# Designs tried in a protein design run: peptides against a protein of PDB entry 5ZKO. Part 68

Target 1, 44 residues: chain A of PDB entry 5ZKO
Amino acid sequence: SASNPRKFSEKIALQKQRQAEETAAFEEVMMDIGSTRLQAQKLR

## One batch from the design tools (peptide; made by RFdiffusion4, then SolubleMPNN)

Design b2_p22_8_s4 (from b2_p22_8, 10 letters changed)
Fold by OpenDDE base, seed 4:
Structure b2_p22_8_s4 (fold): chain B 44 residues (1-44), chain C 44 residues (1-44), chain A 22 residues (1-22)
Amino acid sequence: as target 1 above (44 residues)
Amino acid sequence: as target 1 above (44 residues)
Amino acid sequence: AEEIRRQREVLEARMERELAEA
């Protein structure tokens, strides 16, 4: 059965976009934590 | 340095919520694909 | 992030199977 390959490809593309957005958000959080830690080190 | 644990915990919680929402969206997509496949099988 | 990657891999594998069956 021709599962519409176009629909699958679109869904995969959307999923990749979500992954990229999630990764970016995670990296932002980690950078904020890292910056805070660095600031704390400078104040010691 | 007390990285404001509250701010970081909040950011992490928001990230976890996003992940859960993305997972739910993915599951919906997979169910739709499964349903479409089943429908196609019934039409054969 | 790992779960999303796994989910993508499942989608890709399904797509590949459907394309191979066509």
Scores: peptide ipSAE 0.243, ipTM 0.672, DockQ to the pose 0.066
Fold by OpenDDE base, seed 3:
Structure b2_p22_8_s4 (fold): chain B 44 residues (1-44), chain C 44 residues (1-44), chain A 22 residues (1-22)
Amino acid sequence: as target 1 above (44 residues)
Amino acid sequence: as target 1 above (44 residues)
Amino acid sequence: AEEIRRQREVLEARMERELAEA
């Protein structure tokens, strides 16, 4: 059906958004780990 | 802080859950595509 | 994150194929 490509493009856009959100969440976790590591290093 | 590892593990678990949900959503999309293709094949 | 990227690429490839077949 000719309407499928539009639906796919919309789904791709949503998938990109989710990917960006997951990446941001991952980066936040990594930053928290990095900060904790830095704090531990300062206390040495 | 020693309590951070628990929080990290929790965040990782939540991220894995989110990833699984996104995978399920993707699979649903692929099934819809497959169904459309099968329907088109039946109409030939 | 890599798996989501792979999934997106599969969707894009499917979309492009359907556009080419139309």
Scores: peptide ipSAE 0.242, ipTM 0.668, DockQ to the pose 0.065
Fold by OpenDDE base, seed 2:
Structure b2_p22_8_s4 (fold): chain B 44 residues (1-44), chain C 44 residues (1-44), chain A 22 residues (1-22)
Amino acid sequence: as target 1 above (44 residues)
Amino acid sequence: as target 1 above (44 residues)
Amino acid sequence: AEEIRRQREVLEARMERELAEA
């Protein structure tokens, strides 16, 4: 059925969104770890 | 040992690169499938 | 990253199936 290219483009867009969300989550975790370590070093 | 913010930024950059590569591979596969489908439809 | 790969593979497999059915 001719509606398939549109469905595929939508799936690609959703996949890109998911990748962006995973990136954001990773960055947040890494920033939190970095900040925590920096704070711990300042207290030593 | 405090894994340096530099190491975190490097890990983030590598993760972003990996995600970009995965996206490109996904888009290539989807494009190939779409092209094959369109060609098959033209032959019908 | 592994979850993204898995999702891609699932999408690919679905598309291949749709091509085979047509």
Scores: peptide ipSAE 0.230, ipTM 0.656, DockQ to the pose 0.119; fails the geometry check
Fold by OpenDDE base, seed 5:
Structure b2_p22_8_s4 (fold): chain B 44 residues (1-44), chain C 44 residues (1-44), chain A 22 residues (1-22)
Amino acid sequence: as target 1 above (44 residues)
Amino acid sequence: as target 1 above (44 residues)
Amino acid sequence: AEEIRRQREVLEARMERELAEA
């Protein structure tokens, strides 16, 4: 149906948003690990 | 801190859960596409 | 993140195909 591409574009936009949120959450975890490592190095 | 590894493992587990939820959402979108295609073929 | 990107690309390719067939 001619309406399908528009509906799918909306679903793709939502998927991109979810990907961005997942990436942000991953980066937060990596920052926590990195900061802990840096702190341990400073105490040596 | 000694609590950090446990906290990190928890964050990673939550991230894996999010990925599973995103996969389920993607499968729903693909079913919508597939059903539309099947319907169009039946009408030919 | 890589898996979600791949899934999105599959979805985009299907959308583009449907646009071309319209």
Scores: peptide ipSAE 0.242, ipTM 0.669, DockQ to the pose 0.066; fails the geometry check

## One batch from the design tools (peptide; made by RFdiffusion4, then SolubleMPNN)

Design b2_p23_1_s1 (from b2_p23_1, 16 letters changed)
Fold by OpenDDE base, seed 3:
Structure b2_p23_1_s1 (fold): chain B 44 residues (1-44), chain C 44 residues (1-44), chain A 23 residues (1-23)
Amino acid sequence: as target 1 above (44 residues)
Amino acid sequence: as target 1 above (44 residues)
Amino acid sequence: DYVERLVERIERLAELRRRRRAA
């Protein structure tokens, strides 16, 4: 049911979890890129 | 009200917006990496 | 290998995004 608050809350919770997982994966990529850049700078 | 379907729909819309923003940020990074790779290939 | 690890992480991120969009 499109109006079931419990179903909506569960869907929102699941979407929040998935968003957090994607954010963590994105941050990991950015951290690796940043770390590599920093390492390259230290070698100069 | 925690059970208001309209409030849930708004929260879902906000989550979708955040998802789109994160996607755009990632695509920008990937475009930069791709451009760098293309430039490196041209120099070979 | 940094590139290999980066590709793996990007692929994982792409998969997570696909799963979220399919929900």
Scores: peptide ipSAE 0.266, ipTM 0.648, DockQ to the pose 0.340; fails the geometry check
Fold by OpenDDE base, seed 1:
Parts: structure tokens; sequence; C-alpha cells
Structure b2_p23_1_s1 (fold): chain B 44 residues (1-44), chain C 44 residues (1-44), chain A 23 residues (1-23)
């Protein structure tokens, strides 16, 4: 069966978008953790 | 230019690897948080 | 509440991962 390059490109683009969304959500969690650590240090 | 299906497959594989690495990093952070919570509970 | 916000963000991230794995 002929590989459909268009379908591959669409799949890659969709995966990149989803990866960017997951990365943004991860960075948000890490930022909140970092902020909390900084606040805890200021209270010491 | 002929789409290179091999190059597309390599890009998809690299995206999957990056996703696995980000997942592992997140799970490590969550494990540390869980351990800290458990320690805090034992001290109460 | 920090804990509530953190849990919500983790749940959102888990949902994004599930959607990616289902594709």
Amino acid sequence: as target 1 above (44 residues)
Amino acid sequence: as target 1 above (44 residues)
Amino acid sequence: DYVERLVERIERLAELRRRRRAA
C-alpha cells in the first residue's frame, strides 16, 4: 500500500500540537512548585 | 520533491521519545512530592 | 488553595496524555 505522505505530515503536525500542549501544562505545574518553594524559603 | 516516508517515521519516533522523557520527568517530580507528603504525615 | 490548583493541573496533564496515546 502506497504510504500517504500527506497523512504522515498531518499526523506529525497533530502530534507536535499535542506535545506543545502537554509541555505547557507541565511547565505550569513546575512553575507553581517553584513559586511555592520560593515562598517557603522567604518564610524561613 | 518526493516525500520521504522514512524521514517522517523518524520524526514520529523522535516525538514519541521526547514525550516519554517529559513523562518520566513529571513522574519523578510527583514521586518527590508524594515522598515529602508521606514524611510530613509521619512527623505528625 | 495551592493543593487544589496543583491537583487540577495534574489531572489536566493526565487527560492530555490520554488523548495523545489514543491517537
Scores: peptide ipSAE 0.260, ipTM 0.643, DockQ to the pose 0.328
Fold by OpenDDE base, seed 5:
Structure b2_p23_1_s1 (fold): chain B 44 residues (1-44), chain C 44 residues (1-44), chain A 23 residues (1-23)
Amino acid sequence: as target 1 above (44 residues)
Amino acid sequence: as target 1 above (44 residues)
Amino acid sequence: DYVERLVERIERLAELRRRRRAA
């Protein structure tokens, strides 16, 4: 049963939003790791 | 202009691929953290 | 504590992933 294009567009939009939120959270983690590594390197 | 179902399926597939890549990167980070915790515990 | 903060962020990220998979 072909779900209608409107339902697909809404699902895609929601998935894009959630992906952006996950990406932001991941980048924040990576920034923290990066900053910690940089600090550790400076202390050597 | 209604993008066709094929374009939607391709977008969904691309989003799933990005999710898989982020998951893999996250798991790698978690492994590193796990090893660091284990090392920190051993040094106590 | 850096590790504690990192764990908290990881848990938040894991929750976001669970929500996306449930959609």
Scores: peptide ipSAE 0.270, ipTM 0.648, DockQ to the pose 0.415; fails the geometry check
Fold by OpenDDE base, seed 4:
Structure b2_p23_1_s1 (fold): chain B 44 residues (1-44), chain C 44 residues (1-44), chain A 23 residues (1-23)
Amino acid sequence: as target 1 above (44 residues)
Amino acid sequence: as target 1 above (44 residues)
Amino acid sequence: DYVERLVERIERLAELRRRRRAA
């Protein structure tokens, strides 16, 4: 089906941006969990 | 620029797959946190 | 406070996911 290439490119760009934002937020959570676990292990 | 709509649709599908995988990884972490919290509550 | 920061980050991530699904 012929769709507008500009609409597709815009949709892809928007998805990439949102994915990058979610990835950054996820990595921040994981980093904080990891740091806290390491600190807890040092206190054992 | 005229790009192949099929290639764009494939890229969108791949992005959706990656987003689903990252969501699953996050939900696993949240489940572990939830389990730990529940265990801590039972020990109170 | 670790728990407070973690909750805030989780809520932020949940909001980002909601916005993505609504697009």
Scores: peptide ipSAE 0.264, ipTM 0.649, DockQ to the pose 0.336

Design b2_p23_1_s2 (from b2_p23_1, 14 letters changed)
Fold by OpenDDE base, seed 2:
Structure b2_p23_1_s2 (fold): chain B 44 residues (1-44), chain C 44 residues (1-44), chain A 23 residues (1-23)
Amino acid sequence: as target 1 above (44 residues)
Amino acid sequence: as target 1 above (44 residues)
Amino acid sequence: DYVEKLIERIERLAELRRRRAAA
Protein backbone atom coordinates (compact mmCIF):
# COMPACT_ATOMS: atom_id res chain seq x y z
CA SER B 1 0.00 0.00 0.00
CA ALA B 2 1.32 3.44 -0.94
CA SER B 3 2.65 4.80 2.35
CA ASN B 4 0.69 8.03 2.87
CA PRO B 5 3.06 10.88 3.83
CA ARG B 6 0.31 12.38 6.01
CA LYS B 7 0.02 9.15 8.00
CA PHE B 8 3.78 9.08 8.44
CA SER B 9 3.85 12.68 9.66
CA GLU B 10 1.09 11.94 12.17
CA LYS B 11 2.93 8.86 13.41
CA ILE B 12 6.16 10.84 13.82
CA ALA B 13 4.31 13.58 15.70
CA LEU B 14 2.72 11.04 18.05
CA GLN B 15 6.09 9.39 18.69
CA LYS B 16 7.65 12.78 19.46
CA GLN B 17 4.86 13.56 21.92
CA ARG B 18 5.35 10.25 23.73
CA GLN B 19 9.10 10.78 23.81
CA ALA B 20 8.56 14.23 25.35
CA GLU B 21 6.32 12.70 28.03
CA GLU B 22 8.95 10.07 28.86
CA THR B 23 11.65 12.74 28.97
CA ALA B 24 9.56 14.85 31.35
CA ALA B 25 9.00 11.84 33.62
CA PHE B 26 12.72 11.06 33.58
CA GLU B 27 13.59 14.67 34.41
CA GLU B 28 11.16 14.54 37.34
CA VAL B 29 12.95 11.47 38.70
CA MET B 30 16.34 13.13 38.27
CA MET B 31 15.09 16.29 39.96
CA ASP B 32 13.89 14.29 42.97
CA ILE B 33 17.21 12.46 43.20
CA GLY B 34 19.04 15.77 43.01
CA SER B 35 16.83 17.37 45.64
CA THR B 36 17.26 14.43 48.01
CA ARG B 37 21.00 14.49 47.49
CA LEU B 38 21.09 18.21 48.24
CA GLN B 39 19.01 17.72 51.39
CA ALA B 40 21.26 14.91 52.55
CA GLN B 41 24.30 17.14 52.06
CA LYS B 42 22.70 19.96 54.05
CA LEU B 43 22.02 17.60 56.95
CA ARG B 44 25.67 16.56 57.19
CA SER C 1 9.81 20.54 0.16
CA ALA C 2 7.82 17.42 -0.68
CA SER C 3 8.23 15.23 2.41
CA ASN C 4 9.81 12.03 1.09
CA PRO C 5 7.99 8.96 2.47
CA ARG C 6 11.30 7.10 2.53
CA LYS C 7 12.81 9.75 4.81
CA PHE C 8 9.79 9.51 7.09
CA SER C 9 10.05 5.73 7.27
CA GLU C 10 13.73 6.01 8.16
CA LYS C 11 12.97 8.53 10.92
CA ILE C 12 10.25 6.28 12.34
CA ALA C 13 12.59 3.28 12.27
CA LEU C 14 15.33 5.26 14.03
CA GLN C 15 12.89 6.43 16.71
CA LYS C 16 11.72 2.86 17.27
CA GLN C 17 15.30 1.65 17.63
CA ARG C 18 16.08 4.34 20.22
CA GLN C 19 12.93 3.45 22.09
CA ALA C 20 13.87 -0.24 22.17
CA GLU C 21 17.32 0.60 23.57
CA GLU C 22 15.85 2.85 26.26
CA THR C 23 13.26 0.21 27.17
CA ALA C 24 15.98 -2.43 27.55
CA ALA C 25 17.93 -0.13 29.89
CA PHE C 26 14.87 0.46 32.09
CA GLU C 27 14.04 -3.24 32.17
CA GLU C 28 17.56 -3.95 33.40
CA VAL C 29 17.11 -1.41 36.22
CA MET C 30 13.75 -2.93 37.12
CA MET C 31 15.27 -6.42 37.25
CA ASP C 32 17.94 -5.16 39.65
CA ILE C 33 15.33 -3.47 41.84
CA GLY C 34 13.19 -6.61 41.80
CA SER C 35 16.14 -8.77 42.79
CA THR C 36 17.03 -6.37 45.61
CA ARG C 37 13.45 -6.41 46.90
CA LEU C 38 13.36 -10.17 46.82
CA GLN C 39 16.63 -10.38 48.72
CA ALA C 40 15.41 -7.86 51.30
CA GLN C 41 12.24 -9.89 51.83
CA LYS C 42 14.22 -13.09 52.29
CA LEU C 43 16.36 -11.45 54.97
CA ARG C 44 13.23 -10.16 56.67
CA ASP A 1 9.90 6.30 51.85
CA TYR A 2 12.01 7.97 49.17
CA VAL A 3 13.28 4.69 47.74
CA GLU A 4 9.75 3.33 47.33
CA LYS A 5 8.63 6.50 45.58
CA LEU A 6 11.65 6.37 43.29
CA ILE A 7 10.88 2.77 42.37
CA GLU A 8 7.28 3.69 41.58
CA ARG A 9 8.43 6.47 39.28
CA ILE A 10 10.86 4.19 37.48
CA GLU A 11 8.08 1.65 37.01
CA ARG A 12 5.91 4.39 35.52
CA LEU A 13 8.70 5.31 33.10
CA ALA A 14 9.08 1.68 32.08
CA GLU A 15 5.35 1.47 31.40
CA LEU A 16 5.44 4.63 29.25
CA ARG A 17 8.30 3.15 27.22
CA ARG A 18 6.44 -0.12 26.73
CA ARG A 19 3.37 1.75 25.48
CA ARG A 20 5.47 3.69 23.00
CA ALA A 21 7.13 0.50 21.73
CA ALA A 22 3.74 -1.13 21.14
CA ALA A 23 2.44 1.74 18.98
Scores: peptide ipSAE 0.221, ipTM 0.648, DockQ to the pose 0.456; fails the geometry check
Fold by OpenDDE base, seed 3:
Structure b2_p23_1_s2 (fold): chain B 44 residues (1-44), chain C 44 residues (1-44), chain A 23 residues (1-23)
Amino acid sequence: as target 1 above (44 residues)
Amino acid sequence: as target 1 above (44 residues)
Amino acid sequence: DYVEKLIERIERLAELRRRRAAA
């Protein structure tokens, strides 16, 4: 059932996985920004 | 208990709320970018 | 274009968040 603790735990685990994916994507964006900034600094 | 379905459902709901807020923030940024782009196009 | 790529990545992040919210 939808109210089964096992099903809830699975849903929470899935949400945590998706959160980790979003975090990784965000970190990638920040790394790119950082890399671009570093490259710009090297050109100065 | 930590295995209480009611507590799980509440936690899931809070996670969804936070997710919606974070999504709205990104969408606002994207709207600003879009608006700026449109303004730039109008000036051309 | 760095800006274009950045926008695409932000859009991807927003999409991932929407998918999570819809689950």
Scores: peptide ipSAE 0.230, ipTM 0.654, DockQ to the pose 0.455; fails the geometry check
Fold by OpenDDE base, seed 4:
Structure b2_p23_1_s2 (fold): chain B 44 residues (1-44), chain C 44 residues (1-44), chain A 23 residues (1-23)
Amino acid sequence: as target 1 above (44 residues)
Amino acid sequence: as target 1 above (44 residues)
Amino acid sequence: DYVEKLIERIERLAELRRRRAAA
């Protein structure tokens, strides 16, 4: 049967939002790693 | 303009596939961490 | 502890990914 374009668009939008949330969480992890690395470097 | 449902469905499917691949990579990391934790616990 | 916090964040990321895959 013909899929509802509106439903598809909503699903795509939701997936994009979730991807953005995951990206933000990843960036937070990377920032922490970077900070720790900088601290370690200063202690050398 | 009316969006093409077929194009939407394909896009959603591709997004899901990429997500599954990324999830698998993270799960592998988590398994490694879990194993390491278990080993550390056994050494206590 | 940095390591513990890092692990927690990675676990959170994994959970987010699982939720997205299940949608």
Scores: peptide ipSAE 0.223, ipTM 0.653, DockQ to the pose 0.460; fails the geometry check
Fold by OpenDDE base, seed 1:
Structure b2_p23_1_s2 (fold): chain B 44 residues (1-44), chain C 44 residues (1-44), chain A 23 residues (1-23)
Amino acid sequence: as target 1 above (44 residues)
Amino acid sequence: as target 1 above (44 residues)
Amino acid sequence: DYVEKLIERIERLAELRRRRAAA
């Protein structure tokens, strides 16, 4: 059947959401690294 | 103008390609971490 | 151990990436 643009748009939106979730998880990791580094510097 | 299914499909395909490249790069890093961990365990 | 927890979080991120790639 004809390609459904709505299905494509929904698929793109879902991919964007998943990417945002990955980005948030990465940023959390980076914040933890940053805070730990700052603490280590303060103790020196 | 009317949604172009071909443009959507191409956009999805491009997104999938970029995602695969990012995944490959990340998996390489994970392999290095895994190798380092294995070496550390062997030295204990 | 902070390092172990950090690695675990990175591995979780890797899993999210794999899941997205498989969809």
Scores: peptide ipSAE 0.216, ipTM 0.642, DockQ to the pose 0.451; fails the geometry check

Design b2_p23_1_s3 (from b2_p23_1, 15 letters changed)
Fold by OpenDDE base, seed 4:
Structure b2_p23_1_s3 (fold): chain B 44 residues (1-44), chain C 44 residues (1-44), chain A 23 residues (1-23)
Amino acid sequence: as target 1 above (44 residues)
Amino acid sequence: as target 1 above (44 residues)
Amino acid sequence: DYVEKLVERVLRLAELERRRRAA
């Protein structure tokens, strides 16, 4: 049967939100890793 | 104007692909850290 | 300790991801 464009738009919006949240979490961890690495280098 | 259901389906598919790529990147980092942790434990 | 902090941070991320998948 034919899909509903409005339902698809909602699914896209939800998926984009989830993606943004996961990206933000990943970037936060990567920044922390970078900071920790810099600290480790200073101690050498 | 009215949206195209086919265009929405394509956008959903692309978003799912991006999600999978980010998940894979995260898993790669986890594997690297897991290996490093194991090495650190062996040195103790 | 660099390794310890790294592990802790990544485990925190993993927990966040698990929560998102459960939602």
Scores: peptide ipSAE 0.144, ipTM 0.526, DockQ to the pose 0.348; fails the geometry check
Fold by OpenDDE base, seed 1:
Structure b2_p23_1_s3 (fold): chain B 44 residues (1-44), chain C 44 residues (1-44), chain A 23 residues (1-23)
Amino acid sequence: as target 1 above (44 residues)
Amino acid sequence: as target 1 above (44 residues)
Amino acid sequence: DYVEKLVERVLRLAELERRRRAA
């Protein structure tokens, strides 16, 4: 079937969603390390 | 100009390449974090 | 120090994200 621009748009949207999920995972790690660092500072 | 399926195909290919590079970079850092955690566990 | 090394690695990840957002 002819290349459907809508299908390409959907594929690009899925790639952007995957990127957003990786960003969310990063932000979770940053929150965890921020909390850990704060705890470590309080114990000094 | 009329939607060119070839241009859309190129755009999606570039997006896939970018996503692959981002994924590789993310995985590298996460692996490095994992190695740090493993080292910390060995020292306990 | 585990916390120090973890912070450094996470900061590297943050820098990568900043570069991606700027591109």
Scores: peptide ipSAE 0.132, ipTM 0.518, DockQ to the pose 0.409; fails the geometry check
Fold by OpenDDE base, seed 2:
Structure b2_p23_1_s3 (fold): chain B 44 residues (1-44), chain C 44 residues (1-44), chain A 23 residues (1-23)
Amino acid sequence: as target 1 above (44 residues)
Amino acid sequence: as target 1 above (44 residues)
Amino acid sequence: DYVEKLVERVLRLAELERRRRAA
């Protein structure tokens, strides 16, 4: 049977939350990489 | 008015695309680190 | 060491990605 609109909306909300968490984690690591690169350049 | 299932499917597709882009960016960083490590080892 | 620190951070990213895929 087809899921109802309410179930779909909940699924979308959960997926958006997961996507936001993944994006935040990715950005954090990328910022750290950028910071490390900057520090390395200052030492040269 | 509530979004219909077709609109939900489009939102899911967009989220999947974003995830794929983040994965590709991650893989690019992994390739870069491998190259950098190899170069650093050659200099030692 | 830049390379060492970069490796550590990339490994952390890899672990996060593995956790995402397992969820």
Scores: peptide ipSAE 0.143, ipTM 0.526, DockQ to the pose 0.439; fails the geometry check
Fold by OpenDDE base, seed 5:
Structure b2_p23_1_s3 (fold): chain B 44 residues (1-44), chain C 44 residues (1-44), chain A 23 residues (1-23)
Amino acid sequence: as target 1 above (44 residues)
Amino acid sequence: as target 1 above (44 residues)
Amino acid sequence: DYVEKLVERVLRLAELERRRRAA
């Protein structure tokens, strides 16, 4: 059937939300890695 | 102005590309961890 | 242990990604 702009808008919103969640999770892990690395350096 | 389905499609494609890049970065981290773990095991 | 803690954190991320892909 013809494209539905409202459906597209919803898909974009959901995709943005998922992207934000994954970005936040990735950044959290990277910060944890950085913190762990800093802690390891302090133990040298 | 009225919604543009082609613009929506482009936005979705860009979001998918960003997701793929973050997934690749995650997988790289996983490989680095695997390699580091293997190296640590060899040093035991 | 740096490696142990790093593995734990990355495994947490992996689990989050698996859940996302399953949805």
Scores: peptide ipSAE 0.144, ipTM 0.526, DockQ to the pose 0.386; fails the geometry check

Design b2_p23_1_s4 (from b2_p23_1, 12 letters changed)
Fold by OpenDDE base, seed 4:
Structure b2_p23_1_s4 (fold): chain B 44 residues (1-44), chain C 44 residues (1-44), chain A 23 residues (1-23)
Amino acid sequence: as target 1 above (44 residues)
Amino acid sequence: as target 1 above (44 residues)
Amino acid sequence: DWVEKYVEAVERLAELRRRRAAA
């Protein structure tokens, strides 16, 4: 079946969106860890 | 230009791989948070 | 509150996994 290029492009766009969402979630967690570490240092 | 379906499929596969890598990185951060919390509980 | 943030992060991860599985 002629793989509809439009369908592939849509799938690529969806995958990019998901990647961006995962990156954002990762960054949020990293910020939380960073803040916690900073607080721990202040208590030392 | 007839978007080569093979090229699109390859791009999708690469995007899926990147997403998996980002998910793994996120999970690693979550594990770090979990370990830190466990340590904090042991010190209480 | 660190506990709340942790729970939210876990829920976010679960949501991302579900979205991936549903595609």
Scores: peptide ipSAE 0.173, ipTM 0.540, DockQ to the pose 0.326
Fold by OpenDDE base, seed 1:
Structure b2_p23_1_s4 (fold): chain B 44 residues (1-44), chain C 44 residues (1-44), chain A 23 residues (1-23)
Amino acid sequence: as target 1 above (44 residues)
Amino acid sequence: as target 1 above (44 residues)
Amino acid sequence: DWVEKYVEAVERLAELRRRRAAA
């Protein structure tokens, strides 16, 4: 219910945390891909 | 290990799905907040 | 291209941040 603004703020905070965790996981994957590509280029 | 590009692509795909789900959840919360505010304004 | 995908993800995050700031 829209009766408790605090509940909305808590949901937003949890959402931000989840989003940050998902972002960090993505960045880690992208860094690994980038590093691998750079290594492959240096070995050529 | 960077040994399997397929693993990277799978991780990216899974990440995109999670990101979409998290975005949808956020948008739902924001819509609920917006709807509640509109209802409250109409009742004034 | 991994760089393109990264940029897209960063842009999406920036959009979400803007929406939150505007709410």
Scores: peptide ipSAE 0.205, ipTM 0.603, DockQ to the pose 0.085
Fold by OpenDDE base, seed 3:
Structure b2_p23_1_s4 (fold): chain B 44 residues (1-44), chain C 44 residues (1-44), chain A 23 residues (1-23)
Amino acid sequence: as target 1 above (44 residues)
Amino acid sequence: as target 1 above (44 residues)
Amino acid sequence: DWVEKYVEAVERLAELRRRRAAA
């Protein structure tokens, strides 16, 4: 049933997973930027 | 009750809202970085 | 200024982490 609490909890878990994935993607971008910065600093 | 489907649906809605906000924030940061890169390219 | 944007992004990341931890 669409009203099953277990299914709702699963959907909540999926939403949390998506949030975690978005955060991870953000962190990846920041790490890439950071790495670029580090490389630029080493070249100076 | 913790098993109330209505309450679960509300929690899901809140999670979705938060996710959307986090996504928007991520996109904003990426756009800002992108714009900066574009500006830097135009100055070259 | 990429440095400024970098700092802003780091701050935003920190905020996201705080939100996650508070959930």
Scores: peptide ipSAE 0.167, ipTM 0.542, DockQ to the pose 0.361
Fold by OpenDDE base, seed 2:
Structure b2_p23_1_s4 (fold): chain B 44 residues (1-44), chain C 44 residues (1-44), chain A 23 residues (1-23)
Amino acid sequence: as target 1 above (44 residues)
Amino acid sequence: as target 1 above (44 residues)
Amino acid sequence: DWVEKYVEAVERLAELRRRRAAA
């Protein structure tokens, strides 16, 4: 099948989007962990 | 510039490779953490 | 426990990456 450059660009865009979403989700959890850790330190 | 399908395919392949490498690195770290945790529990 | 949460987060991230690779 003729590899369509537009199709490849769309696939790249989708991959970047998913990567960004995954990173954002991870960062959110890490912020929650950081906040919890900070709170625990203040209470000690 | 004429978007070369081959260039796009190569970019996709590189992205997939990087993703696989990142996943492997995380899995390795998780195994190390898990092992350490297990060892700590055994020593308690 | 922040350690357990961290481990869970990393595992989740790895799972998401695997799903992306399989799609």
Scores: peptide ipSAE 0.204, ipTM 0.581, DockQ to the pose 0.439

Design b2_p23_2_s1 (from b2_p23_2, 13 letters changed)
Fold by OpenDDE base, seed 2:
Structure b2_p23_2_s1 (fold): chain B 44 residues (1-44), chain C 44 residues (1-44), chain A 23 residues (1-23)
Amino acid sequence: as target 1 above (44 residues)
Amino acid sequence: as target 1 above (44 residues)
Amino acid sequence: SSEQRRKLIEMLRELQKLLQEAA
């Protein structure tokens, strides 16, 4: 059955939101790694 | 409006590219962490 | 991916522990 266009649009919107959340989470981890690297450098 | 199939294909291609870039970034960071861990172990 | 991110977090935590022990 042709997925209800409204349901389809909602699915796309949710997918975009999830992608944005994943990107934000990844960036946060990368920032933490950067900070940890700086800390490691101080120990050398 | 029905998103132009061409535009849809372009969006998919961009999404795949982004995923590939994310994977590459992950692998690079994992290598760096591994090296740093080895250095940290020498300090113990 | 979420799995990759989880792995990064795990490795990061282990690294942080090592650094804390060395400090």
Scores: peptide ipSAE 0.296, ipTM 0.676, DockQ to the pose 0.478
Fold by OpenDDE base, seed 1:
Structure b2_p23_2_s1 (fold): chain B 44 residues (1-44), chain C 44 residues (1-44), chain A 23 residues (1-23)
Amino acid sequence: as target 1 above (44 residues)
Amino acid sequence: as target 1 above (44 residues)
Amino acid sequence: SSEQRRKLIEMLRELQKLLQEAA
């Protein structure tokens, strides 16, 4: 069926939202890694 | 405005570049975790 | 990717376990 420009725009918007959510989740993991690394350094 | 195929191709290329950058960042973090794990093992 | 993120979380948990054992 013909790609409705509105449907296409919606798909792009949803994809951008998913990417933003993945980025946010990755940043959270990175913060946890940083905290854990700091804890490891305190054990030395 | 009409989605120019050239603009679409550019967006796809940028998305692929972003994914490659994310993969590179992941690999770097994994190496850092590996190093930290090795250090932690030495503390046992 | 979500798979990569899951792997990071797994490795982080293992690291945290090691640190807890060392403390």
Scores: peptide ipSAE 0.297, ipTM 0.678, DockQ to the pose 0.486
Fold by OpenDDE base, seed 4:
Formats: C-alpha cells, structure tokens, sequence
Structure b2_p23_2_s1 (fold): chain B 44 residues (1-44), chain C 44 residues (1-44), chain A 23 residues (1-23)
C-alpha cells in the first residue's frame, strides 16, 4: 500500500524532531566539555 | 637551596588536590555524556 | 588522565554515530 502522504509527512516530521532533539543534547554536552576544559586549564 | 620539606609537601598536596579536582570534573562530564547517550538511544 | 580522555572521545563518537543514524 502506497504510504499515505500524510503519514509519510508525519514520519518525516517526527524524524526531524528527533534529530533536532539529539543534536541539541549533543551540543549541550559539547558546551559542558568546553567549560570543563576551561576549568581544568585554570587548575594548571 | 634544598626545597624546604614543608614547602615541598605543600606543593605535593596542591598537586594532588588539583589532580583530584580535574578527575572529578572529567567524571562529571562523562556521566553527563552517558546520560545524554542513553537519552539519544531512547530517541531512536 | 589519558584513560579518561580516551573514554570521553569514545563516548562522543558514539553520540556522533547516533546523530548520524537519526539524520
């Protein structure tokens, strides 16, 4: 059965949402790593 | 001048303190990454 | 430590893989 275009669109939207959420989470970690590096550098 | 044993001891203590602080910071980041990874995995 | 750094990099790579799979 041809995937209902509406259902397909919803699938794509959900995929993009998940990708955005994962990207945001990763960026948060990278910020934490950056701050940690700065802290470590100050301790030297 | 032979490094004053007291001063040397203080230097060693400070070094150990800094090492402990850096270790703690790394562990914190790794925990955050771990939690983020788990979250990302759930998004799949 | 070097070990901690290696572990960190490994975990980051895993996250990157997850992001690629979601793309």
Amino acid sequence: as target 1 above (44 residues)
Amino acid sequence: as target 1 above (44 residues)
Amino acid sequence: SSEQRRKLIEMLRELQKLLQEAA
Scores: peptide ipSAE 0.237, ipTM 0.601, DockQ to the pose 0.077
Fold by OpenDDE base, seed 3:
Structure b2_p23_2_s1 (fold): chain B 44 residues (1-44), chain C 44 residues (1-44), chain A 23 residues (1-23)
Amino acid sequence: as target 1 above (44 residues)
Amino acid sequence: as target 1 above (44 residues)
Amino acid sequence: SSEQRRKLIEMLRELQKLLQEAA
């Protein structure tokens, strides 16, 4: 079936949203890594 | 506006580049975690 | 990727556990 422009636009929007969510999740993990590194440093 | 094939190709290329960069960043972080783990183990 | 992120989180949890044991 032909991709409806509306459906296409929705898919693109969804993809962009997912990408943004993945980026945000990754950034959160990076913050946790930073905190963990700080804890490790305190053990020195 | 109609999606230009050239523009589409460029977008795909950029997406692939971004994915590669994300993978590289992941690998770097994993190495850092590994190093930190080694340091933590030495503290035992 | 989501899988990579999950693995990273897992490694972090293990590291955190290790650090807690060492403290």
Scores: peptide ipSAE 0.297, ipTM 0.677, DockQ to the pose 0.456

